# Designs tried in a protein design run: peptides against a protein of PDB entry 7AE7. Part 14

Target 1, 321 residues: chain A of PDB entry 7AE7
Amino acid sequence: KVYKDLREFLEVLEQEGQLIRVKEEVNPEPDIAAAGRAAANLGKNQPAVFFEKIKGYKYSVVTNVHGSWQNHALMLGLDKNTSTKDQFYELNRRWDKFPVPPNVVKREAAPCKENVIDKDINLFEILPLYRINEQDGGFYISKASVVTADPEYPDDFNKLNVGTYRIQVKDRDRVGIQALAMHDIAVQLEKAEAENKPLPIAITIGNNPLVTFMASTPVGYNQNEYEFVGALQDGVPMDIVKSDLYDHLYVPAGSEVVLEGHIIPRVRTVEGPFGEFPGSYSGARLQCEVKIDRITHRTNPIFENLYLGIPWTEIDYLMAL

## One batch from the design tools (peptide; aimed at target 1 G138 T269 G272 A284)

Design b1_p11_6 (made by RFdiffusion4)
Pose (drawn by RFdiffusion4):
Structure b1_p11_6 (pose): chain A 313 residues (1-149, 158-321), chain P 11 residues (1-11)
Amino acid sequence: KVYKDLREFLEVLEQEGQLIRVKEEVNPEPDIAAAGRAAANLGKNQPAVFFEKIKGYKYSVVTNVHGSWQNHALMLGLDKNTSTKDQFYELNRRWDKFPVPPNVVKREAAPCKENVIDKDINLFEILPLYRINEQDGGFYISKASVVTANKLNVGTYRIQVKDRDRVGIQALAMHDIAVQLEKAEAENKPLPIAITIGNNPLVTFMASTPVGYNQNEYEFVGALQDGVPMDIVKSDLYDHLYVPAGSEVVLEGHIIPRVRTVEGPFGEFPGSYSGARLQCEVKIDRITHRTNPIFENLYLGIPWTEIDYLMAL
Amino acid sequence: APEPDVRTFTP
């Protein structure tokens, strides 16, 4: 099976006993992070945890989506009990199907274009943002796929919420931004960027794939789907930016020129906090989102947690 | 309504 969006994958997870629904209202901190750690601590057949009610928020949160070998196998469309080795072999075989060009769809057909917010941008009206770890510098978006511009790149970068319509980003960690970053800051011009949240599991998996192999990113997702192309749609504001047609939330924005502010600290996969450093800020100019969006976020702590599964094979 | 909560540190 191939998933057009996060919601089909969550359906499969729930049918397979790999998704737990928390119906009672929970507080943002520390409840969501504590549940993410506990789900990771179950050791075997760790499920995704779906929070339907978060105090003071309108929408829902899902966590630990990738956080088990069962979830990982179901992401690949295999039986949930497929051994880790056999998943490795299946990924190795599909790796060679690269490239599979994506299908570009019309705006009216992309579920991520159901709702538009073009003014008075407020991330908290859409995303139930919360603190992941006690010593984090702020509320984080820890599982976004970021799109920048065959020269189109998708990657995962921690994003700290700085204001209702502003976030932080480590721009010098996106090694295609940094030739356009010099030109843009030298000329005081903005650099367009797209932040996607709540994606097909293979899109997130591709976004965590090593940068050393300069692939085409979306064309790699079609390879992981064993030859089935993925659907992408053009962003509202920037014609050279394409986002997954099924994303739950799309934040279209730009990197603010000549602005450096304190970002962090935040958790890193080796199990420790990073330090606080001066980083770039991104202004959100537009939000498009599916009706009743789902905030797919990730808990990160002492290994093994979901990030290890996203990096392993 | 919820609002941003940001902490500042020495870099």

Design b1_p11_6_s1 (made by RFdiffusion4, then SolubleMPNN; from b1_p11_6, 4 letters changed)
Fold by OpenDDE base, seed 2:
Structure b1_p11_6_s1 (fold): chain B 321 residues (1-321), chain A 11 residues (1-11)
Amino acid sequence: as target 1 above (321 residues)
Amino acid sequence: MPEPVVREFEP
């Protein structure tokens, strides 16, 4: 099975008994994080948790989408009871199919383009934001696939990077992003900041589960994560579409939300703390700041966010691969 | 340098 978007994957998780649907209205705090922790306590078969109604917000949240070996098997389109050994064997077999170039769809064919916000941008109107951990210094977008290009080689598709970074919401139209020197985004940002230029960025939320997986998987600077997604789809290309602001940035056609903007050159603002692991906080630091200039989104967008709680966390599964 | 992870030991 291949998935076009998050919704097709959530449907399979629900059919396979790997999705809990919370239909009652929840408070964004503490209920989302508490229900995630409760789901992690269900043992080895940790389901995704889908919150249909969040008090004070219009849209839904889903957490723990990658939070079990069953969910990982289903992501690969395997039987949910496929052994970890056989999942790794199949992952490695498919990895050798790289590169599988993506299909570029037209704007009118991309579900992520159903709605546009180009003025009076307010992230709180689109994303049901909450604190993941009680001691977090703010609201985090912890499971975004962030698209950037090399500013010296913007048309080199092999240098198009899709990565996962810690993103704190700073204002209605601003986010802090942790671009560490070991990340490909930091190389691209250094080039832009040398010239005092903005770095174009697209922050994509609620993707095909293999996009989220590849954005969390380190690859070479001259390797495109979308071409690995096609390999992991057993040779079926994924669908991508041009961003609205930038001809050289491509986003997953099925993304629930796309935040288009720029990293402000040579600006650093306080970001953090954030609980990356149970009992482990990365301290507050000066980090890069993104201005959001445009949003595109699906109708009734689903906010996919990382579950963080008692081990095994969703990040433990994403990093154990 | 990797960020210093402050481990809060919950007791």
Scores: peptide ipSAE 0.007, ipTM 0.497, DockQ to the pose 0.039
OpenDDE base, seeds 1, 3, 4, 5: peptide ipSAE 0.000, 0.000, 0.000, 0.005; ipTM 0.376, 0.391, 0.375, 0.446

Design b1_p11_6_s2 (made by RFdiffusion4, then SolubleMPNN; from b1_p11_6, 3 letters changed)
Fold by OpenDDE base, seed 5:
Structure b1_p11_6_s2 (fold): chain B 321 residues (1-321), chain A 11 residues (1-11)
Amino acid sequence: as target 1 above (321 residues)
Amino acid sequence: MPEPVVRTFEP
């Protein structure tokens, strides 16, 4: 089984008994994090948690999408009871299919382009933002697949990076991003900042589960994560679409929300704290700031966000490979 | 950049 988007994956999770649907209106705090913790306590078969109604927001939240070995098996289109060993074997077998180039679809064929916001941008109108951990210094987008390119080689598709980074919401149209020196985005940002230029960015939310998986998986600087997604789809190309603002940035065609903008050169603002693990907070630091210039989104967009709670957390499953 | 200070809080 191959998934075009998050929605097709959530349908399979629900069919397989790996999704809990919360139909009652919840408070964004503390109920989302509390329900995520309760789901994590359901043992080894932790389901995704889908919140249909969040008080004060229009749209839904889903958490813990990758939060179990069963969900990982289903992501690979395997039986949910596939052993971790057999999942690893199949992952390695498919990895050898790299590269599998993506299909570039037309704008009209991309669900992420159904709606556009190009003025009066307010992230709180599109994303049901909440504190993941009680002591978080703000609202985090913790499961975004962030697309950037090399400013010296913008047309080199092999240097197109799709990564997962800690993103704090700073204002209605601004986010802080943690670009560590070991991340490919930091190399690209250094090149842009040397020239005092903005770095073009697309922050994509609610993707095909293999896009989210590959965005969290370190690859070589000259390797494209979308070509690995096609490999992990057993040689089926994924669908990408050109960004609206940038000719050289491509986003997953099925993304629930795409935040297009730029990293402001040579600006650093206070970001954090964030609870990366239970009982550990990364302190507040000066981090990069992104201006959001355009949003595209699906109708009734689903905010996919990382569940962080008692181990094993969703991040432990995403990093356990 | 200064390294992440992981503070493990003991229970």
Scores: peptide ipSAE 0.013, ipTM 0.510, DockQ to the pose 0.039
OpenDDE base, seeds 1, 2, 3, 4: peptide ipSAE 0.007, 0.013, 0.007, 0.011; ipTM 0.466, 0.532, 0.536, 0.527

Design b1_p11_6_s3 (made by RFdiffusion4, then SolubleMPNN; from b1_p11_6, 4 letters changed)
Fold by OpenDDE base, seed 2:
Parts: sequence; structure tokens; C-alpha cells
Structure b1_p11_6_s3 (fold): chain B 321 residues (1-321), chain A 11 residues (1-11)
Amino acid sequence: as target 1 above (321 residues)
Amino acid sequence: MPEPQVRHFLP
């Protein structure tokens, strides 16, 4: 099975008994994080947790989408009981199909373009934001696939980067992003900041599960994560669409939410703390700041966010590969 | 503290 979007994957997780649907209204804090912790305690077969109703918010949250070997097998379109060994064998076999170029769809064919917000940007109207950990210094977007390009080679599709970065909400239309020197985004940002130029960015939320997987998997600077998604789809291309603000940035056609904007050059603001692993908080640091200039989203967008807690967490499954 | 480095468990 190949998935066009998060929704097709959540449907399969629900059919396979790997999704819990919470239909009652929950408080964003502490209930989302508490229910995620409770789901993690269900043993080796941890389901995704879908919250239909969140007090004070219009839209839903899903957590722990990648949080088990069963969910990982289903992401690969395998039987949920496929052994870790056979999952690794199949992953490696498909990896050798790289590159599989994506299909560029028209704007009118992309579900992520169903709605547009270009004025009075307010992230709290679109995303049910909550603290993931009790000691977090704010609200985090922890499972976004962030799209950036090389500002010297903006039309070089092989340098288009799709990465996962820690993102703290700073204001209605601003986020902090952790661009570390070891990440491809930091190379691209360094080039933009050398010229005192903004770096164009698209922060994509609620993707095809293989996009989220590849955005969390380090690849070469001249390798496009979308071409690996096609390889991991056993040679079926994924669908991408141009961003609305930038002709050189492409986003997954099925994204639930796309935050389009720019990294402000040579600005650093306080970000953190964040609970990345049990018993270790990353301290507060000066990090880059993104201005959000446009939002596109699906009707009734699903906020996909990481579940973090006691191992094995969703991040441990994403990083164990 | 150093960030969580992706532990590649690929041989």
C-alpha cells in the first residue's frame, strides 16, 4: 500500500487496530501529553492517538503515528506483524531504487491548497498548540517537515532539503527554529545570512508518513528526500506542489498545514527548554526566528505532533533506523 | 547537552 497523505495512513492504522480515537473533549494540557504517556505504557504495540476535540481549539491532534514497529511496518505497506528484520530488509531493498523523482501536481489538485490565510496570521487558530512536556518553555511543533533550498542554487532540485527541526512557537506569526551546524538547513542559512538575506522556508505539518520518516533521516546535501520517498514507495512517485510564495520550494501535495515564510537574517531569540529525552532537557539557547507570511491548509487540518516520554517513544522508533 | 544524534543501527 502507498499513502498519498496522513489521512490515508490514519485510516489504515485505524483498520489495523493501531489507532485510538479519543472522541471526548480533552484539555490541551495536561490531557494530550497524559494520554500519549498512557498509550506508550500499552507495551510494544503502541497505537497512534487521535484527539477529535480539544477545548479552546477548532481542529484535531494526532500523536504517536510512528510510535511502534507495527506502525512502521504499515508505513512501508507491509503486514503489521512483519518482523523488524524483514522491515529492515525491505527498507534496504527499496533504498536501492533511489532516485525516484516526485510528480509535480497543479495547485488545484493539491489538498494542502484548499484554504489560504494571507492576513492576520495566527498559528493558534490553525494548530491546537500545547506543551508536550511539563517543563517545556513553550509550545512546540515537533514533527514538521521543513523545506528549504540552497540560495546560491535555488533551482537545483537535488539541493532542496526536507528536514525535521525543533520549532518553538514564539508569537501568532513567528516560530523559533533550531538549525544546527550539522544540518543541511544550517549550510543554506549561512549562505543567506552572509548576504543579509532572508532564507525562504516552508514548514509542512501532517504529511505522508514516509515524508516524515525521510525528513528525520539524514541524507547527502545533494540528495532530495522526496526522491527517497518514491524509492521507499517501491518506485511509486510521491506528489508535490509548488509553494505559493516561492517558485523554487515544493511541498507535499497532501500536507495538512503549510506555513510559508522566511528565516529572518542575523536574528537570534531565546528558544527552549525542551524535553527531548527522559531526564534530559535541552537548555534555553539563542535560535533562528521564522516569520510566517502565508498559511495554506486542508479543510479541518490535523495537527500531527510527536509524542515524547519514556522509551520507546515515537522519536526512538524514527531514530532507530 | 548534545542533541539526540540519529543512532544509525544500520550495520
Scores: peptide ipSAE 0.015, ipTM 0.615, DockQ to the pose 0.026
OpenDDE base, seeds 1, 3, 4, 5: peptide ipSAE 0.006, 0.014, 0.007, 0.014; ipTM 0.516, 0.604, 0.457, 0.554; seed 5 fails the geometry check

Design b1_p11_6_s4 (made by RFdiffusion4, then SolubleMPNN; from b1_p11_6, 6 letters changed)
Fold by OpenDDE base, seed 4:
Structure b1_p11_6_s4 (fold): chain B 321 residues (1-321), chain A 11 residues (1-11)
Amino acid sequence: as target 1 above (321 residues)
Amino acid sequence: MPEPVVKEFEV
């Protein structure tokens, strides 16, 4: 089984008993984090948690999508009871199919283009934002697949980076991004900032699960994560679409929300603290700031966000393969 | 501010 988008994966998770649907209105805080903790307490077979109604927001949240070995098996389109060993075997077998180039679809064929916001941008109208951890210094987008390119080689598709970075909401149309020196985005940003130029960025939220997995998986600077997604789809290309603002940035065609914008050159603002691990907060630091210039989104977009709170968090499963 | 009604999710 191959998934075009998050929705097809959530449907399979629900069919397989790997998704809890919360139909009652919840408070964004503390109920989302509390329900995530409750789901994590169900043992080794942790379901995704889908919140249909969030007080003060129009749209839904899903969390813990990658939060178990069963969800990981299903992500690979395997039986949910596939052993971790057999999941690793199949992942490695598929990895050797790299590269599998993506299909570039037309704008009108991309679900992420159903709606456009190019004025009066307000992230709070599109994303049901909440504090993931009680002591977080703000609202985080913690499971975005962030698309950037090498500004020196914008047409080199092998240098197109799709990574996962910590993103704090700073304003209606601004986010802080943690671009650490070990991340490929930091190399690209350094090149842009040397020339005092903005770095083009597309922050994609709610993707097919293999995009999110590959965005969280370290690859070489000259390797494209979308070509690995096609490999992990057993040789089925994924669908990508050109960004609206940038000819050289491609986003997953099925993304729930795409935040298009730029990293503001040589600007640093306070970001954090954030509870990356249970009982440890990363200190507040000066981090890059992204201006959001355009949003595209699916109708009734689902905000996929990371679950954090107990050892063997969703991030541990994303890094364990 | 009214105290946030914590919904206890019974497991």
Scores: peptide ipSAE 0.013, ipTM 0.465, DockQ to the pose 0.037
OpenDDE base, seeds 1, 2, 3, 5: peptide ipSAE 0.006, 0.007, 0.005, 0.009; ipTM 0.404, 0.444, 0.353, 0.444

Design b1_p11_7 (made by RFdiffusion4)
Pose (drawn by RFdiffusion4):
Structure b1_p11_7 (pose): chain A 313 residues (1-149, 158-321), chain P 11 residues (1-11)
Amino acid sequence: KVYKDLREFLEVLEQEGQLIRVKEEVNPEPDIAAAGRAAANLGKNQPAVFFEKIKGYKYSVVTNVHGSWQNHALMLGLDKNTSTKDQFYELNRRWDKFPVPPNVVKREAAPCKENVIDKDINLFEILPLYRINEQDGGFYISKASVVTANKLNVGTYRIQVKDRDRVGIQALAMHDIAVQLEKAEAENKPLPIAITIGNNPLVTFMASTPVGYNQNEYEFVGALQDGVPMDIVKSDLYDHLYVPAGSEVVLEGHIIPRVRTVEGPFGEFPGSYSGARLQCEVKIDRITHRTNPIFENLYLGIPWTEIDYLMAL
Amino acid sequence: LPEPVVREFDP
């Protein structure tokens, strides 16, 4: 099976006993992060946890989506009990199908274009943002796929919420931004960027894939789907930016020129906090989102947690 | 809705 969006994958997870629904209202902190750690701590058949009600918010959160070998196998379309080795072999075989060009769809057909917010941008009206770890510098978006511009790149970068319409990003960790970053800052011009949240599991998996192999990213997702191309759609504001047609939330924005502010600290996969450093800020110019969006976020702590599954094979 | 939280540190 192939997933057109996060929602089909969550449906499969729930049918397979790999998704737990929390119906009672929970507080943002520390409840969501604590549940993410506990789900990771179950050790075997760790499920995704779906929070339907978060105090003071309108929408829902899902966590630990990738956080088990069962979830990982279901992401690949295999039986949930497929051994880790056999998943490795299946990934090795599909790796060679690269490239599989994506299908570009019309705006009216992309679920991520159902709702538009073009003014008075407020991330908190859409995303139930919360603190992941006690010593984090702020509320984080920890599982976004970021699109920048065959020269189109998709990657995962921690994103700290700074204001209702502004976030932080480590721009010098996106090694295609940094030739356009010099030109843009030298000429005081903005650099367009797209932040996608709530994606097909293979899109997130591809976004965590090593940069050393300069692939085409979306063409790699078609390979992981064993030859089935993925659907992408042009962003509203920037014609050279394409986002997954099924994303729950799309934040279209730009990197603000000549602005460096304190970002962090935040957790890193080796199990420790990073330090606080001066980083770039991104202004959100537009939000498009599906009706009743789902905030797919990720807990990070002492290994093993969901990030280890996203990096393993 | 809550408000954004940003902690400040020495870089």

Design b1_p11_7_s1 (made by RFdiffusion4, then SolubleMPNN; from b1_p11_7, 4 letters changed)
Fold by OpenDDE base, seed 4:
Order: structure tokens, then sequence, then C-alpha cells
Structure b1_p11_7_s1 (fold): chain B 321 residues (1-321), chain A 11 residues (1-11)
């Protein structure tokens, strides 16, 4: 089984009993985090939690999508009861199929292009934002697949980076991004900032689960995560589409929300604190700021966000494969 | 939302 988007995966999770729907209206705080914690406490078969109605927001949230070995098996299109050993074997077998180039679809065929916002951008109208941890310094987008390119080699598809970075919402149309020196985005940003140029960026939310998985998986600087997604799809190419603002950036065709913009060169703003790990907050740091210039989104977009709680958390599963 | 304190990053 290959998934074109998050929705196809959520459907399978639900069919397999690996998704809980919360149909009652919840408060974004503390109910989302509380329900995520409750789901994590259900033992080994931690389901995704889908919040259909969030007070003060129009759209839904899903969390803990990758939050169990069963969900990981299903992500690979395997039986949910596939052992961790067999999952790992299959992952490795498929990994050797790299590269599997993505299929570039037309704009009209890309679900992420169903709606466009190019003026009066307000992230709060599109994303049901909440504090993940009680002491977080703001609202975080913690499970985005962030697309950037090498500004020196923008047409080198092998240098197209799809990574997961901590993103704090700063304003209606601004986010802070944690670009650490160890991340490929930091190399690309350094090149842009050397010339005092913006770094083009596409922040993609609610993807094919293998995109999210690969965005969280370190690969070589000259390796494209989309080509690994195709490998992990057992040789089936994933669908990508050109970004609206940039000819050299490609986003998953099925993304729920795409935030297109730029990292503002040579600007740093206070970001954090964020509770990355239970009992430890990363201190507030000066981090890069992204201006959001355009949003494309599916109708009734689902905000996929990371669940953070007591280990084992969703991040532990994402890192364990 | 509190206005972000924008500091120019002098490398």
Amino acid sequence: as target 1 above (321 residues)
Amino acid sequence: LPEPVVKEYEA
C-alpha cells in the first residue's frame, strides 16, 4: 500500500483501529496535549488522535500519527502486526532502491493547490495552533516537512532538502525556525545570508507519512528525501508539485498546508522555550525568522502536529527506524 | 502575539 497523502493514511489508521476520533469540541489547550498523553498511555498500540472540532478554530488537528510500531508498519504498507524486526528488514530492503525519482504533477492535479491565500495571511485561520507543552513560549509547528534548496545550486535536485525543524509561530504571517548548524538548511541559509539574500522556503504540513518520516531522517546533503520516499514506497514514485513562488522548490502534491515564503536574511528573533524532552526545556535562543508570503492548502486542511509527552513519544518512534 | 524582538544578526 502506498499513500498519496495524509488522508489516505489516516483512513487506513482508522480502519486498522490505530486512530481515535475526538468528535466533541475540545479546547486547544489543554485538551489536545492531554488527549495525546492519554493516547500514549494506551500501551503499545498508541493510536493517532484526530480532533475534529477545536474551539475557536475552523479546522482539525491530528497528532501521534507516527506514534506506534503499528502505525509505522501501516506507514510502510505492511500488516499492522508486522514485527519491528521485519519492519526494519523491509525498510532496509526498500532503502536500497534509492534513488526513486518523484513524479512531478501539474498544479491542477495537486490537492495542496485547492486553495490559495496570497494576501492578509493569517496562520491562525488555517492552523489550529496550540501550546504543545504547558510552558512553551508559543505555538509550535513541530511536524512540518521544510523544503529548501542550495541557493548556489538551485536546480540541483540532489541538494533539495526536506527536513524537520522546530517552528514557532511569531505572527500571523511569520514563524521562527530553528536552523541548527548540523542541519542541511543551515548550510543553505549560510550561503544566502553571506549575500544578504532571502532563502526561499516551503513549510509543508500534513504529508504522506513517508515524507514526514524521511524529513526526520538524516540523509546526505546531496541526497533528495523525495527519492528516498519513492524507495520506501517500494519503487513507486511520490507525487510532487512545483511551489507557487519558486521554480526550484517542489512540495508534496498532497500536503494539507503549504506555507511558502523566505527566511529573512541576517535577522534573528527570540525563539522558545520549547519542551523538546520531558522535564527539559530548550532555552530561548535567537533563531531565524520566516516571512510567509503565500499559503496553499487543501479544503478543510488537517493540521498534523507532533505529540510530545512521556517517552516513548512520537519522536522516539520517528528516530527509532 | 507579542511582537518579536527583531535583532539584526551580525555574523
Scores: peptide ipSAE 0.014, ipTM 0.393, DockQ to the pose 0.107
OpenDDE base, seeds 1, 2, 3, 5: peptide ipSAE 0.000, 0.000, 0.000, 0.010; ipTM 0.362, 0.390, 0.402, 0.385

Design b1_p11_7_s2 (made by RFdiffusion4, then SolubleMPNN; from b1_p11_7 with D10E)
Fold by OpenDDE base, seed 1:
Structure b1_p11_7_s2 (fold): chain B 321 residues (1-321), chain A 11 residues (1-11)
Amino acid sequence: as target 1 above (321 residues)
Amino acid sequence: LPEPVVREFEP
């Protein structure tokens, strides 16, 4: 099976008994993080946890979507009881199908374009933000697929980067992003900052599960993650759409939320602390700052976010293969 | 760069 979006995957997880639906109103803290940790601690058959109602917010949260080998098998469209070994063999077999070019759909055909916010931007109105761990220095977006391009080669689709970075919410319309020197985004940012220009960015949330997987999987600087998604879909192209602000940035057509904006050139602001994947807090650091200039979103957008801590958590499953 | 203060997360 191939999934167009997060919603089609969540439907399969629910059908397969790999999703817990919480219908009662929860507090954003500590309830979401507590449930994410509890789901991870099951050790096997760890379900996604879907929160329908969050106190003080309008929309839903889902966590632990990739948080088990069963969910990973289902992501590949395999039987949920497929062994980790057989999942690896199937993943490797499909990897050899690269490249599978995506379909570019029209704006009016893309679910991520159902709603637009271009003024009075407030991330708290769209995303049910919470601390992932108790001592986090703020609210984090931990499972976004971040789209950037090479500013010297904006029309080179092979240099379009889709990566996962930790993102701290800094204001209603600003986020901090951790762009490490080893990441392709840092190479692209260096080129923009050399000219004192903004780097165009699209932060996409709630995607086709293979997009989220590939955004967490390092590929070559001249390889497009969307062409690997098509390979992992066994040769079925994924659907992408042009961003609203930038002709050279393409986002998944089915994204729940797209934050379009720019990395502010030559600005660094304090970000952290954050509970990291080893189960340790990283200290506060100077990080890049993104101004959000436009939001597009599906009606009743689902905030997909990751719980992480002492292994094994969802991040360990995303990085295991 | 200030050295990262790594504190172990005990749940």
Scores: peptide ipSAE 0.011, ipTM 0.491, DockQ to the pose 0.044
OpenDDE base, seeds 2, 3, 4, 5: peptide ipSAE 0.006, 0.005, 0.007, 0.008; ipTM 0.413, 0.391, 0.411, 0.425

Design b1_p11_7_s3 (made by RFdiffusion4, then SolubleMPNN; from b1_p11_7, 3 letters changed)
Fold by OpenDDE base, seed 2:
Structure b1_p11_7_s3 (fold): chain B 321 residues (1-321), chain A 11 residues (1-11)
Amino acid sequence: as target 1 above (321 residues)
Amino acid sequence: LPEPVVKEFEA
């Protein structure tokens, strides 16, 4: 099975008994993190946790979408009881199908374009933001697929990067982003900052689970993550759409929320602390700052965020590959 | 599977 978006995957998780739906109103803190920890205590078959109602917010949250080997098997369109060995075999077999170019859809056919916010931007109106860890220095977007291009070669689709980065909310229309030197985004940012130019960026939230998987998987600088998504879909192209602000940036057609903006050149602001692993906080550091200039979103957008509970968290499953 | 999680969340 191939999934067009997060919603099709959540439907399958629910059908397979791999999703818990919390229908009662919860507090953003501590209830979201507490329910995630409770789900992790169920052992190796950890379900996704979907919160329908969050006090003070309009929209829903889902966590732990990639938080088990069963969820990983279902992501690959396999039986949920497929062995880890057979999942790795199938993953490697499909990897050899690279490249599978994506299908570019029209704007009117892309669910991520259903609604537009281009003035009075407030991230808190669109995303039910909460602290993931008790000692976090703020609210984090921890499971975004971030799209950037090479500013020297903006039309080279092979240099289009889709990556996962730590993103702290700084203001209603500003986020901090951790661009480490080992990531492709850092190469692209260095080129933009050398000329004192903004780097165009699209921060996409709530994607096809294979997009999120590939955004967390290191690939070569001249390899496009969307072409690997098509390979992992056993040769079925994924659907992408042009961003609204930039002709050279393409986003997943089914994204729940797309934050379009720019990295401010040569600006660094305090970001953190963040609990990357239980009991280990990365200290506060000076990091890049993004201005959000436009939001597009699906009607009733789902905020997908990482579960960072006890070891064998969702991040451990994403990194174990 | 959902019942244990709900019970631990309510506790």
Scores: peptide ipSAE 0.006, ipTM 0.426, DockQ to the pose 0.025
OpenDDE base, seeds 1, 3, 4, 5: peptide ipSAE 0.000, 0.000, 0.000, 0.000; ipTM 0.359, 0.369, 0.368, 0.438

Design b1_p11_7_s4 (made by RFdiffusion4, then SolubleMPNN; from b1_p11_7, 3 letters changed)
Fold by OpenDDE base, seed 3:
Structure b1_p11_7_s4 (fold): chain B 321 residues (1-321), chain A 11 residues (1-11)
Amino acid sequence: as target 1 above (321 residues)
Amino acid sequence: LPEPVVKEYEP
């Protein structure tokens, strides 16, 4: 099975008994994080947790989508009971199919383009934001696939980067982003900042599960994560679409939410603290700031966010592959 | 949310 979007994957997770649907209205705090911890306590077969109704918000949240080896097997379109060994074997076999170029679809065919917000941007109207940890200095978007390009080679598709970065919400239309020197985005940002230019960015939320997986998997600077998604789909190309603001940035056609904007050059603002692991908080640091200039989203967008709690967490599964 | 304190990054 190949998935076009998060919704097709959530349907399979529910059919396979790997998704819990919470239909009652919950408080964003502490209920979302508490339910994530409860799901983690179910042992090796940790389900995704889908919250249909969040008090004070219009839309839904899903957590722990990648939170088990069963969910990873299903992500690969395998039987949920496929052994970890056989999952690794199949992953490696499919990896050798790289590159599998994506299909560029028309704007009218991309579900992420169903709705547009280009004025009075407010992230709180689109995303049911909550504190993941009690001591977090704000709301985090922890499972976004962030699209950037090399400003020296904007038309080189092989230098298009899709990565996962820690993102703190700073205002209605601003986010902090942690661009570490080891990430490809840091190389691209350095080039933009040398010229005092903004770096174009698309922050994509609620994707095909293999896009989220590849965005969390380090690849070479001259390798495109979408071409690996096609390889991991056993040679079936994924669907991408041009961003609305930038002809050189491509986003997953099925994204639930796309935040288009720019990293503000030579600006740093206070970000954090954040509880990255139980008992360890990353202190407040000066980090980059993104201005959000446009949002596109599916009707009734699902906010996919990481479950961060007691090990093994969803991040431990994403980093273990 | 409190207004972000903007600091110019001097490399």
Scores: peptide ipSAE 0.016, ipTM 0.403, DockQ to the pose 0.108
OpenDDE base, seeds 1, 2, 4, 5: peptide ipSAE 0.000, 0.006, 0.006, 0.012; ipTM 0.363, 0.441, 0.449, 0.450

